Peptides against a protein of PDB entry 2AUS. Designs and how they scored, part 64

Target 1, 323 residues: chain A of PDB entry 2AUS
Amino acid sequence: ADIKREVIVKDDKAETNPKWGFPPDKRPIELHIQYGVINLDKPPGPTSHEVVAWIKRILNLEKAGHGGTLDPKVSGVLPVALERATRVVQALLPAGKEYVALMHLHGDVPEDKIRAVMKEFEGEIIQRPPLRSAVKRRLRTRKVYYIEILEIDGRDVLFRVGVEAGTYIRSLIHHIGLALGVGAHMAELRRTRSGPFKEDETLVTLHDLVDYYHFWKEDGIEEYIRKAIQPMEKAVEHLPKIWIKDSAVAAVAHGANLTVPGIVKLNAGIKKGDLVAIMTLKDELVALGKAMMSTQEMIERSKGIAVDVEKVFMPRDWYPKLW

## One batch from the design tools (peptide; aimed at target 1 D41 P44 T205 D211)

Design b2_p26_5_s3 (made by RFdiffusion4, then SolubleMPNN; from b2_p26_5, 13 letters changed)
Fold by OpenDDE base, seed 2:
Order: sequence, then C-alpha cells, then structure tokens
Structure b2_p26_5_s3 (fold): chain B 323 residues (1-323), chain A 26 residues (1-26)
Amino acid sequence: as target 1 above (323 residues)
Amino acid sequence: SLIDEFRARNAELEARLAALRERLAA
C-alpha cells in the first residue's frame, strides 16, 4: 500500500511566488523531457541498458538511466529517467518491487500443499545472488511482503509477489520448488511495480515513444509525448518529503545543506539517515539528501542542519538567490 | 486462463520488438 505519510506544517503562513520555478505540470515540453521519467514497458529480449540506449536514440537524448535492472527475458515496468533527471533513479533502486511470475513445477503437487508452502515464503528469506549479478555472492536476507497465487494449472503456478529491492524471484522460485520436494523453475517473469511506477495508464512501450515523438516533431502535437513522460517528481513520491521556503530553494539548488529555518512542512516519521526529497511549495524536486534529524527534531529545533544535500536536480536559476 | 493471458502478453511484446528492430534498422 502507498503509505500516505502525514504532513506536519511548521509555517502555515508561508507563501510561494507563482513566477518562480517550473511546477511539474507547467513545464514547457522540452523542459518536461529534460526532467522526465518514462514508465517503460520493457519488452523481453533486450537488456535494460539496450532499452535505455534505444530511448536515447528515439528521443534524441544525451543521457538517460534506468530505475533498476530487469534481466533480458523479464518484461514490464522499467522507469527510465531522462537527461537532468537521470540521477533520480537512485531513489528507485531501494524501492520495493512487485512481479507476476509463472513458476513451473518439476512434479505433481497437490494445490493445497502449493498454497501452504508458498505462504511460508512470505516474510524474511535467505538468498544467494545469481552468478551473473554485479553483487558479491554473499548470502543475504530479503523481505517478501506478500505472495498472491493468481492461478494454479497442474504444474504451472501464476503468482504476484511483492518484494524488497534486490530480491531474486528466480531464487525464490528455486527455493519454493525445493520446499515442495519436486523442484521448480521460473518460466516467465514480469515486473508490475517499481516503487511509485506501476502498470497503469502511464505505462508506455518503445513503439509508443517512437510514434509520440514523431507526432511532436513532424505534426507539432505535444500531447502524446507529454503524457508518455512523467515529471521526475513521480520518482520520489514514495520518499519522505520536506517542503522548503522560496528563500531556501536557491541555496539548496547551489548544493547548500538544508537548515531547519528553511522548512515549511515535512512528513512525519523521518529518521536520521533516511533518504528524503526536498521539495518547493509547488511540489518541485530541489534535491535528494540524507536526513540529519528526525521529524521531531526538525519541529522542535530552531536551527541546525536538517538535511545533508547529496543530489541537486533543480537548476540554480529557477529561484532567486535570497541569501 | 490468466496463465494464457500472461503468456500472450509477453509474446505480443516480443513480436512488437521484432517489428521495431526492423524499423530502427532501416
């Protein structure tokens, strides 16, 4: 569930100048693309890197990056951050993932036993990363948030699974097969969610991007390409947020740490060390950073560094220097 | 079945990708 975070207001009188910045929904198309994220339906076959290269070619981009690798044979939700938004993918890497998987059993197992055993894999599991992973092959614990069996047809089991980032579904299926006593393998896999990106109306294909870019460049029709690209702020929806005064925006955009006096409102439940999104009062992403205080400390204190700013996204000139 | 629909969706994406590769190679 998208945990709605409570918003605590520190300054209820804080106003924002409508002439400053570019709110996500009011960016000119070129600027929208430069600060965009595509919710791509990755086809099976190509690597995630090949698909990113194709998007760069299709949209005539210099830079792009993806929000977490899908194996070549895996389809579905691949967030691709564009140009100036490319670094926002760091917010998506640690985000939870959902998949639909087709597991094939290597023997006959009663349906009741399949259901019972698969339920035991909800919670903490021990995994070893695959040989081809860039990650050291150390045993690690991962969370399986839920398993939902969608259909059982003899030896074929279709299921939805919500998992912690970097959980290997292939390894999960292997362990389920061992627990069932017959063995199993992953026949097919699709990612249906990556943090805030899911299978919805924002999901687009490479074909859609080709056609929509053509409609814009040849026919002057911006609507399709505008809808196909999400604002970069979408990629941080799952993070705790801190909203800042207009007077603090330019300093943070220059890489200054956020101090407590700059805070207008913030989400509840921020802990020291959390990744947080620093937002304007117009819901523009200024920067990502590490919380140096809890929510409670940010409320109670009058001064100090609230956020260590790690990655700036907003241009330095969108807001005036007021320091 | 949901299994058949799931397989069909992946097959469609593969077919579309083949057609796209042809368009991008031209």
Scores: peptide ipSAE 0.506, ipTM 0.905, DockQ to the pose 0.908
OpenDDE base, seeds 1, 3, 4, 5: peptide ipSAE 0.503, 0.500, 0.498, 0.501; ipTM 0.906, 0.902, 0.902, 0.903

Design b2_p26_5_s4 (made by RFdiffusion4, then SolubleMPNN; from b2_p26_5, 12 letters changed)
Fold by OpenDDE base, seed 2:
Structure b2_p26_5_s4 (fold): chain B 323 residues (1-323), chain A 26 residues (1-26)
Amino acid sequence: as target 1 above (323 residues)
Amino acid sequence: SLIDEFRARSERLRAELAALLERFAA
């Protein structure tokens, strides 16, 4: 997720009017909530959908959505996009995930063998989705980016694992158990990362949200609820970005495709078909879209559709129509 | 142990949720 992308400047003279838009750090609290994402510490027990419903009740919201389902028994990082930001969750679905898992072995295995076998599961693995998944039960490859054993206590193995989106840790543990010859099951699982969201100072509980909302509504103290909610732009930090001219913002906010002349700067390594975030020069999210050109084509061409705009987030009135 | 701390964290989250649900039922 921490892929530093080079920024290529096409127009070094492009300026932005400070009076237009609402930069992520300058939104009034009500607007901040409307364009917010909570890094929720999901408790074990409830479904991700139940937790989203509780957040909507706690914060008096009409809509919210989560950045990738956690099973009921799974705790930890659940990004919850609020109100006008709800659709930003689509950027988080394909993002890499990290977990801490407790695996219980069904027999005694020497620690050296546990360590050796678990290391073999780094890289490409073949998985079949579980029966209860919304995904067709076809065999598929998934990447395990890393496995870090944290502690071994007899038959209990605590480990950190970084994985491609849609890797089933339960299935991984089952296969590790088979490879060890004794079998294993997932005793406990916590998600510690979902793309740009991780276990850090932004992680909040449902209890925190109740208290912070109360401090705002009853005491007029907005500081806590402001800190508990991240700007929606956080949810696209891991995406390749294209920054556009002020004159192009209103058109894109109306659902027009981004054309090459509107581009001020862009990340290197964009390929045709990539999901990209269209940003203002103030790092405001305008829209998500599909790249219709590579970075190189966007640099070399003078005209054409650069991005097919799929999801607009910015209100139509934040920037003037300059066309 | 890290395993005990890991389990204890999950139990704290369960307890906090239980207390929160009691507040919503009152």
Scores: peptide ipSAE 0.596, ipTM 0.941, DockQ to the pose 0.940
OpenDDE base, seeds 1, 3, 4, 5: peptide ipSAE 0.595, 0.593, 0.590, 0.591; ipTM 0.942, 0.940, 0.940, 0.940

Design b2_p26_6 (made by RFdiffusion4)
Pose (drawn by RFdiffusion4):
Structure b2_p26_6 (pose): chain A 309 residues (1-127, 142-323), chain P 26 residues (1-26)
Amino acid sequence: ADIKREVIVKDDKAETNPKWGFPPDKRPIELHIQYGVINLDKPPGPTSHEVVAWIKRILNLEKAGHGGTLDPKVSGVLPVALERATRVVQALLPAGKEYVALMHLHGDVPEDKIRAVMKEFEGEIIQRKVYYIEILEIDGRDVLFRVGVEAGTYIRSLIHHIGLALGVGAHMAELRRTRSGPFKEDETLVTLHDLVDYYHFWKEDGIEEYIRKAIQPMEKAVEHLPKIWIKDSAVAAVAHGANLTVPGIVKLNAGIKKGDLVAIMTLKDELVALGKAMMSTQEMIERSKGIAVDVEKVFMPRDWYPKLW
Amino acid sequence: SEEREKFKELDEEAAEQKARMEERAA
């Protein structure tokens, strides 16, 4: 997921006018929230659905959604997209996820076999692909390990299968997500407590600094997604519902294949929309016309890059 | 408020679990 993609510039002269839109990290606080995402450290106990409901009440929001469900007892990274950026969690499906898990073996098994069997579970699995498994600690029947997986991978099922492969059987004692696409345990990971307090600092004390840092621009959700940057003049057509045509492309990531989920970005690096690539990168460079991206969801409001009549 | 206190306690639990995992990983 976190492979740095090469950027290919097709129109080296394209410029963006600062009058239109906003750099993503410079939105007025209200707009920042309307188009924000929270990198939330979900506490054990509530369902992911319940956590989102609490967040909507805390922030007095109309809409919100999480990216990748965590079960009630699972803690960790739970991206919560807000308001107008609610659907941006779609961008996380192609990006992977990472967990730290505690596996309790129902029988005694030599460490040698445990490490050897765990390693064999990398690659593909049926219940999804397991990118990597790293054993952190093996203390008796307790195995602490870090695992990277494709989205929708049920870790409980993975541990159960490891138990079968060892014959002794296995139980997942606990699970914590450490990564969900570009969201990880860094300075942007916040708790529900921080969110409530920072909201009070803003609505009661008039200080926006803390609630601002607790909420990320929605562009954070597409950090690991192939991108196509378009001219200012092309943003309006897309923002108004048109698919993206090749003439509007300024630069793009290498490796884009037909059918790939892509992010359409302005030259300010704001998220305009998510869509499916109808052409490859090379075809987008060589061709002068045609639909480059079948737009699935538009995020940018029509007001930022307006059509003038 | 009571809901705020509940959230603080739940967050503490997550922090404790995370610290414990890090300790064991070290």

Design b2_p26_6_s1 (made by RFdiffusion4, then SolubleMPNN; from b2_p26_6, 11 letters changed)
Fold by OpenDDE base, seed 3:
Structure b2_p26_6_s1 (fold): chain B 323 residues (1-323), chain A 26 residues (1-26)
Amino acid sequence: as target 1 above (323 residues)
Amino acid sequence: SSEEERLRALDAEAAALKARFEARAA
């Protein structure tokens, strides 16, 4: 999410018709919900699936999905994509995560040694998935981007940790405890970030959603529920983007692959095989797809398939068929 | 409703945990 991507303009004369589409800030409330993502503060206790089921009941929704499982006892940032946006969670699964963790040591260790050993766990680590995980228990490398020690109180170590998706903090703490020679366990864990979603003013509780839905349905006040739901475009902010001509939007919305002539601008550093977001010139999400070319190939070539379209989000009627 | 009361209790526990982490990080 924090990587600034350069934007390369391929067609500086491309204009967009203001009458076509529904930009994220101009969606009627019902349409905003249909293309929404909630930055939920998941409570400890329930599973991520139980919480999604509650959101569906609270908001009278047919479909919803979460952007990456939190364990039952783990609280904090759980992106929940709604209705037509449900499949945008595929963009959040590979996204980096941040946690605050309380590690309890099983013996006394000098603070200097704690700090030194924890710093050695920054970078690449070897993990084995826990027994309770549905994931095959194969050894795998994961990245720890940073460890920030917040507090050391005797045997209790509070720390912030940024990690690659699918890093198990419980396993990290176990390995730190082994390296310290005394052993350790995870006492508390909260997720503070999931890609573009973080602890900020957009974070809402299940209770907030109950109240805000009531204010809308019973009192006619939509402002609270509108603010509580982010546009689905938020869920792709961390992806490389390709912006397309208005004339290409309807074809992509019908499931056609994006061809090179449809590109107006794109992020630098796209590689073949990357997950990319296809956007309108109004920053509306049209589709997710797999890059079939690099950024450089998309600039240099005049023709060919740029993106294999995997999932369309935009309705087929928002832009006219110009093909 | 009994469901809303349960949700409030769970959300209060999440808020308390968040507040403990914020207070220790300050």
Scores: peptide ipSAE 0.251, ipTM 0.824, DockQ to the pose 0.900
OpenDDE base, seeds 1, 2, 4, 5: peptide ipSAE 0.134, 0.117, 0.134, 0.194; ipTM 0.762, 0.749, 0.760, 0.790; seed 2 fails the geometry check

Design b2_p26_6_s2 (made by RFdiffusion4, then SolubleMPNN; from b2_p26_6, 13 letters changed)
Fold by OpenDDE base, seed 2:
Structure b2_p26_6_s2 (fold): chain B 323 residues (1-323), chain A 26 residues (1-26)
Amino acid sequence: as target 1 above (323 residues)
Amino acid sequence: SPEEELLKKLDEEAKALREEFEARAA
């Protein structure tokens, strides 16, 4: 579930100038693309990098990046951040993922036993990295948030699984098969969620992108391509947020750390060390950074560094320098 | 269709990129 984070207001009198910035819903189409993220339905076959290269070609872009690799044979939700938004993928890499998987068992197992054993895999699991990953072959724990069995047909088990980032479903299925005593393999896999991106009306194909770009360039119809591209702010919806004064925006956009006096409102439950999104009062993403204080400290203190700014997204000129 | 030809070209480019990536990862 999208845990709605409580919003604590620190300054209830803070206003924003409507002439400054470009709210996500009010960007000209070219600017919308420059700060865009596509919720791509990755086809089976190509790598995630190939698909990103194709999107760059289709949309005539210099830069793009994806919010977490899908294997060539795996389809579904691949967030692709565009141009100036490319670095927003760092917010998506650690985000939870959901998959629908088809597991094929190598022997007959009673349905009750399948259900019981799969339930035991909810929680912390020990995973082995794939043999082909250059990542140090260290055993690591990962969280399985939930397993929902959708269908059992003899040896075929269709299930939905919510997992911590970097959980290998193939490895999970292998371990389930071992626990069942018969062995198993992953027959099919589709990713249905990557953080805030899911299978919904925003999911688009490569074909859709070709058509929508054509409608814009040849027919002057921007509506389709505008809908096909989400604002970069979508890619940080799952993060805790801090909203700042207009007077603080330009400083943060120049790479200055956020200080406590700049805070207007913030989410509850921020801990020191958390990745946070710094937002304007118009819900524009200014920067990502590391929280240097808890929510409580940011409320109680009158001064100090609240956020160590790591990645700036907003241009330096969207808001005036007020320092 | 021009789209099928584009998809086919993309598939060929994908294959070439895979071969290049596999060659770099060996």
Scores: peptide ipSAE 0.034, ipTM 0.553, DockQ to the pose 0.041
OpenDDE base, seeds 1, 3, 4, 5: peptide ipSAE 0.016, 0.000, 0.000, 0.000; ipTM 0.381, 0.269, 0.285, 0.286

Design b2_p26_6_s3 (made by RFdiffusion4, then SolubleMPNN; from b2_p26_6, 12 letters changed)
Fold by OpenDDE base, seed 1:
Structure b2_p26_6_s3 (fold): chain B 323 residues (1-323), chain A 26 residues (1-26)
Amino acid sequence: as target 1 above (323 residues)
Amino acid sequence: SEEEERLRALDEEARALRAAFEARAA
């Protein structure tokens, strides 16, 4: 997720009107909340749906959604998109995840053998969805990006693991236990990353949200609640971006597809079929869409549909109609 | 409220679990 993508400029003379739109850093507090995402530290016990319902109650919101289910017993990073930003969770569903897991072995295994076998689980693994999953119980491949062993204490193995979206850590641990010959189970699990959201200064609890909302509503102090909510643009940092002319913004905000003449700059490495974020020159999220061209085709072509617009976020009135 | 007390208890458990993972990862 932290790969700096190269930016290719198509129109170096393109300017933006400072009076149009609301850049992420210049939103009034009410508007910031309407286009916000919370990096929530989900407690163990409640479902991800119960936690979203609590956030809606605490912050007096009509709509919210989470960036990928955590099991009830699993704690840690749960991005919760608010109000008008609710649909941005679609950018987070396919995003990579990181966990810290405690694996308990059912027998004694030499440390060198544990390390050797766990390293073999880096790469492509075959998984079956658990019985409780709504996903069709078919064999599927998933990527394990890395396994980092943090501690080995007898039969307890603490490790960090980076995985493709929808990898089941419980199933991974079961297969590691089988490969070790003694069996294993998942004792504890915490999610430490979901795409661009990680354990950092932006991570907040439900109690923090209660307190920060009270400080705003009762004491008039907006600083805490402002810091507790990230702009929706944070939820698309891991996506390839296309920046568009001011004259194209209102059309895209009305649901028109992005055409090649509207592009000012774009990331390298976009492929046909990729999920992309359409941005203003002020780094405001206009829409998510499917790339209909590669980066190279978007550079070389003078016309055509560059992005099939799937989800609009920007209001229709932030930029004027210039057509 | 009983709900706020429940939320506090859940968040304390989350913080304790985070601290335990951070202490073992150090």
Scores: peptide ipSAE 0.479, ipTM 0.914, DockQ to the pose 0.833
OpenDDE base, seeds 2, 3, 4, 5: peptide ipSAE 0.019, 0.018, 0.023, 0.170; ipTM 0.518, 0.529, 0.603, 0.777

Design b2_p26_6_s4 (made by RFdiffusion4, then SolubleMPNN; from b2_p26_6, 13 letters changed)
Fold by OpenDDE base, seed 3:
Structure b2_p26_6_s4 (fold): chain B 323 residues (1-323), chain A 26 residues (1-26)
Amino acid sequence: as target 1 above (323 residues)
Amino acid sequence: SSEEEELRRLDEKARELRERFERRAA
């Protein structure tokens, strides 16, 4: 996810009309909300669905969806996509996650042994999904990208962990405890990252949203609510991108597949079957789709379907029909 | 409202947890 993708330019002369579309930074506040994603600090206690219902009430929205469930007791980064952006959460489901976890050991273990054993859990691990998971309870592999021990206080181990989507930290802690020979359980868990969404200045609470909405509706101050909502394009930052000609935008916005002639520039390393973001030259999200070609094939070929368009986000009227 | 007060209390618990983890990570 954090790998800077090279940008390959196919058409260096391609221009964009500044009068067409609505770039993320140029959306009126109402339109910004319609295409928004909140980096919510989910409180411990409520379900992710309850929190989404609260956001809809607070912001007077018809639709919203979250970028991956947090358990009721788990706090932290919950991306909540709003209104027309609601389905952008599909881009966040496969994204890597980071957590800070407090593991409580059921016996005394030397610190050197704790560090050594936890390091062995970096890489591929075998997990069984919890009983409460909607996922089939089959053994599966998951990647642990890194484990960073932050503090060891007797039997309490605070650590940061980067993991593949759908890794169960509770199960990881259980296995670490078994490997240490004393057993362990998850005392606390917070999600600190979900793909491009992190614990940064964009992280907001439900209370912040209440206040910021009131400032806008009652006081006419839009600045706070504008900053509290990220453009939907944030939710696709981790995806490989394909930038298209203005003449191709309206067709894709109508649900047409992207063909090779429409491509202006693209990221390196796209593989067939990858989820990709189709962007305008103004970095507006047009659609998500499945790559039908590799980057190399999209460069070398003069024709063919480059992307099977799965989900359109852009309205059909933002760009003119040029066919 | 009683609902807004409950939200505030929940958000405060989230903040307290964050700050505790940030202080221990430093």
Scores: peptide ipSAE 0.259, ipTM 0.828, DockQ to the pose 0.863
OpenDDE base, seeds 1, 2, 4, 5: peptide ipSAE 0.195, 0.121, 0.142, 0.096; ipTM 0.789, 0.751, 0.766, 0.732

Design b2_p26_7 (made by RFdiffusion4)
Pose (drawn by RFdiffusion4):
Structure b2_p26_7 (pose): chain A 309 residues (1-127, 142-323), chain P 26 residues (1-26)
Amino acid sequence: ADIKREVIVKDDKAETNPKWGFPPDKRPIELHIQYGVINLDKPPGPTSHEVVAWIKRILNLEKAGHGGTLDPKVSGVLPVALERATRVVQALLPAGKEYVALMHLHGDVPEDKIRAVMKEFEGEIIQRKVYYIEILEIDGRDVLFRVGVEAGTYIRSLIHHIGLALGVGAHMAELRRTRSGPFKEDETLVTLHDLVDYYHFWKEDGIEEYIRKAIQPMEKAVEHLPKIWIKDSAVAAVAHGANLTVPGIVKLNAGIKKGDLVAIMTLKDELVALGKAMMSTQEMIERSKGIAVDVEKVFMPRDWYPKLW
Amino acid sequence: SLIEEFKEKSKELEEKLEETLEKLEE
């Protein structure tokens, strides 16, 4: 997921006018929240659905959604997209996820076999692909390991299968997500407590600094997604519901294939929309016309890059 | 141990959640 993609510039002269839109990190606080995402450290106990409901209550929001469900007892990274950016969590499906898990073996197994068997579970699995498994600690029947997986991978099922392969059986004692696409345990990971307090600092004390840092621009959700940057003049057509045509492309990532989920970005690096690529990168460069992206969801409001009559 | 440190993270989050639920009752 976190492979740095090469950027290919087709129109080296394209410029963006600062009058239109906002750099993503410089939105007025209200707009920042309307188009924000929270990198939330989900506590054990509540369901992911319940956590989102609490967030809507805390931030007095109409809409919100999480990216990748965590079960009630699972803690860790739970991206919660807010308001107008609610559906941006779609951008996380192609990006991977990472967990730290504690596996309790129902029988004694030599460490040698445990490491050898765990390694064999990398690659593909049926229940999804397991990118990597790193054993952190093996203490008796307890195995602590880090695993990177494709989205929708049930870790409980993976541990169960490892138990079968070992014949002794296995139980997942605990699980914590450490990565969900671009969201990881860094300075943006916040708790529900921080969110409530920072909201009070803003609505009661008038200080926006803390609630601002606790919420990320929605563009964070597409950091690991192939991108196509378009001209200012092309943003309006897309923001108004048109698919993206090739003439509007300024630069794009290498490796885009037909059918890939892509993010359409302004030259300010704001998220305009998510869509499916109808052409490859090379076709987008060589062709002068045609639909480059079948737009599935528009995020940018019509007001930022307006059509003037 | 790493296992103890791992389990401590969940306990710290549970304490914060309890304080958050008390504030939401108000």

Design b2_p26_7_s1 (made by RFdiffusion4, then SolubleMPNN; from b2_p26_7, 12 letters changed)
Fold by OpenDDE base, seed 2:
Structure b2_p26_7_s1 (fold): chain B 323 residues (1-323), chain A 26 residues (1-26)
Amino acid sequence: as target 1 above (323 residues)
Amino acid sequence: SLIEEFRARFERLRELLARTLERLAE
């Protein structure tokens, strides 16, 4: 479940100037693209890198990046951050993932046993990364948040699974097969969620992008391409947020750390060391950073560094320098 | 069945990719 974070208001009198910045819903189309993320339905076959290359070609972009590799044979949700938003994908790497998987059993197993054994794989599991992964092949613990069996047809088991980032569904299926005593393999896999990106109305294909770009460039119709691209702020919805004063925005946009006096409101439950999104009062992403204080410390203290700013996204000129 | 629909969706995406690549070659 998307844990709704409580918002604590520190300064209830803080206002924002409507003339400053570019709220996510008010960006001109070119700027919207420059700070965009596509919720791509990755087709099976190509690598995630090939798909990103095609998106750059289709949309005439200089750079783009994806929010976590899907294997060539895997389809579904691949967030692709564009241009100036490219680095926002780093916020998606640690995000939970959901998949729908088709598992094929190598022997006959009673349905009740399948259900019982698969339920035992909810929680913490030990995995070894596959050989093809850039990750060292060390045993590691991962969380399986839930397993939902959708259909069982003889030796075919369709299931939904929510997992911690970097959980290998192929390995999970292998271990389920071993636990069932008959063995199993992954027949098909689709990613249905990557953090805030899911299968919804924002999911678009490469074909859609070809059409929508054409409608914009040839027919002057911006609506389709605008809808096909999400604002980069979507890619940080799952992070704890800190909203800052207009007077603090330019400094943070220049790479200055966020100090406590700049905070207007913040999410509850921030811990020291958490990745946080620094937002304007118009819900514009200024920067990502590491929390140097807890939520409670940020409320109680009058001074100090609240966030060590790591990655700036907002241009330096969107807000005036007020220091 | 949901399994059949799942497989069918997978194949549709493959076909759509082929068509997309054809358009990109033009």
Scores: peptide ipSAE 0.574, ipTM 0.946, DockQ to the pose 0.878
OpenDDE base, seeds 1, 3, 4, 5: peptide ipSAE 0.564, 0.571, 0.564, 0.573; ipTM 0.945, 0.945, 0.944, 0.946

Design b2_p26_7_s2 (made by RFdiffusion4, then SolubleMPNN; from b2_p26_7, 14 letters changed)
Fold by OpenDDE base, seed 2:
Structure b2_p26_7_s2 (fold): chain B 323 residues (1-323), chain A 26 residues (1-26)
Amino acid sequence: as target 1 above (323 residues)
Amino acid sequence: SLIDEFRARFARLQELLAETLAELAK
């Protein structure tokens, strides 16, 4: 997820007016919430949907959405996008995930064998989705990026695992158990990362949100609730970006496609068909869209549609119409 | 042990959820 992308500058003379827009760090608290994402520590027990409903109740919100379902029994990192940012969750669905899992073996296995077999599960694995998944039960490949064994205590194996989106850790543990010859099941699971969201100082509980909202509404102290909510731009940090001229912002905010002349700078390695974030020069998210050109084509061409704009986030009035 | 800490964290989150739900019911 921490792929540093090179930035290619097309227009080194492009400036931005400091009076236009609302940079992520300069939003009034109400606006910050409207364009916010919570890095929630989801408790075990409730569904991801129930937790989103509680957040809406706690924070008095009309709309919210989560950045990828956690099963009821799974705890940890659940990004919850708020209000006008709700649709940003689409950027998090394809993002890599990390988990810490407790696997229980159904028989005694030497530690050296456990370590050897688990290492073989790094790379491409074949999975069949569970019966209760919203996904068609077709065999599919998924990438396991890494497995790190944290502790082995008899039949209990605690491990960290980085995986491609839509990898089923329960299924992985089942297959590890089969490979060990004794069988295994998932005792506990915690998600420790979802794209740019991880276990860090931004991770908050539902209880924290209750307290922080109270401090804001009753005591006038906005600091806690401000820190508990990340700007929606955090949810697109892992995407390739295209930064646009001030003169192009209002058009894109009205749903116009991004054309090549509007580009100031862009990340290297964009391919046709990639999901990209369209940003202002103040790092404000304007829209998500589908790249219609590669990075190279966007550099070499003087005209044409660079991005098919799919989801607008920025209000139409933050930047003036300059067309 | 890391396993014990992992289980303890799980239990704590369940307790905090129970407290939160009790507060939301008031």
Scores: peptide ipSAE 0.582, ipTM 0.946, DockQ to the pose 0.881
OpenDDE base, seeds 1, 3, 4, 5: peptide ipSAE 0.577, 0.581, 0.577, 0.579; ipTM 0.946, 0.946, 0.945, 0.946

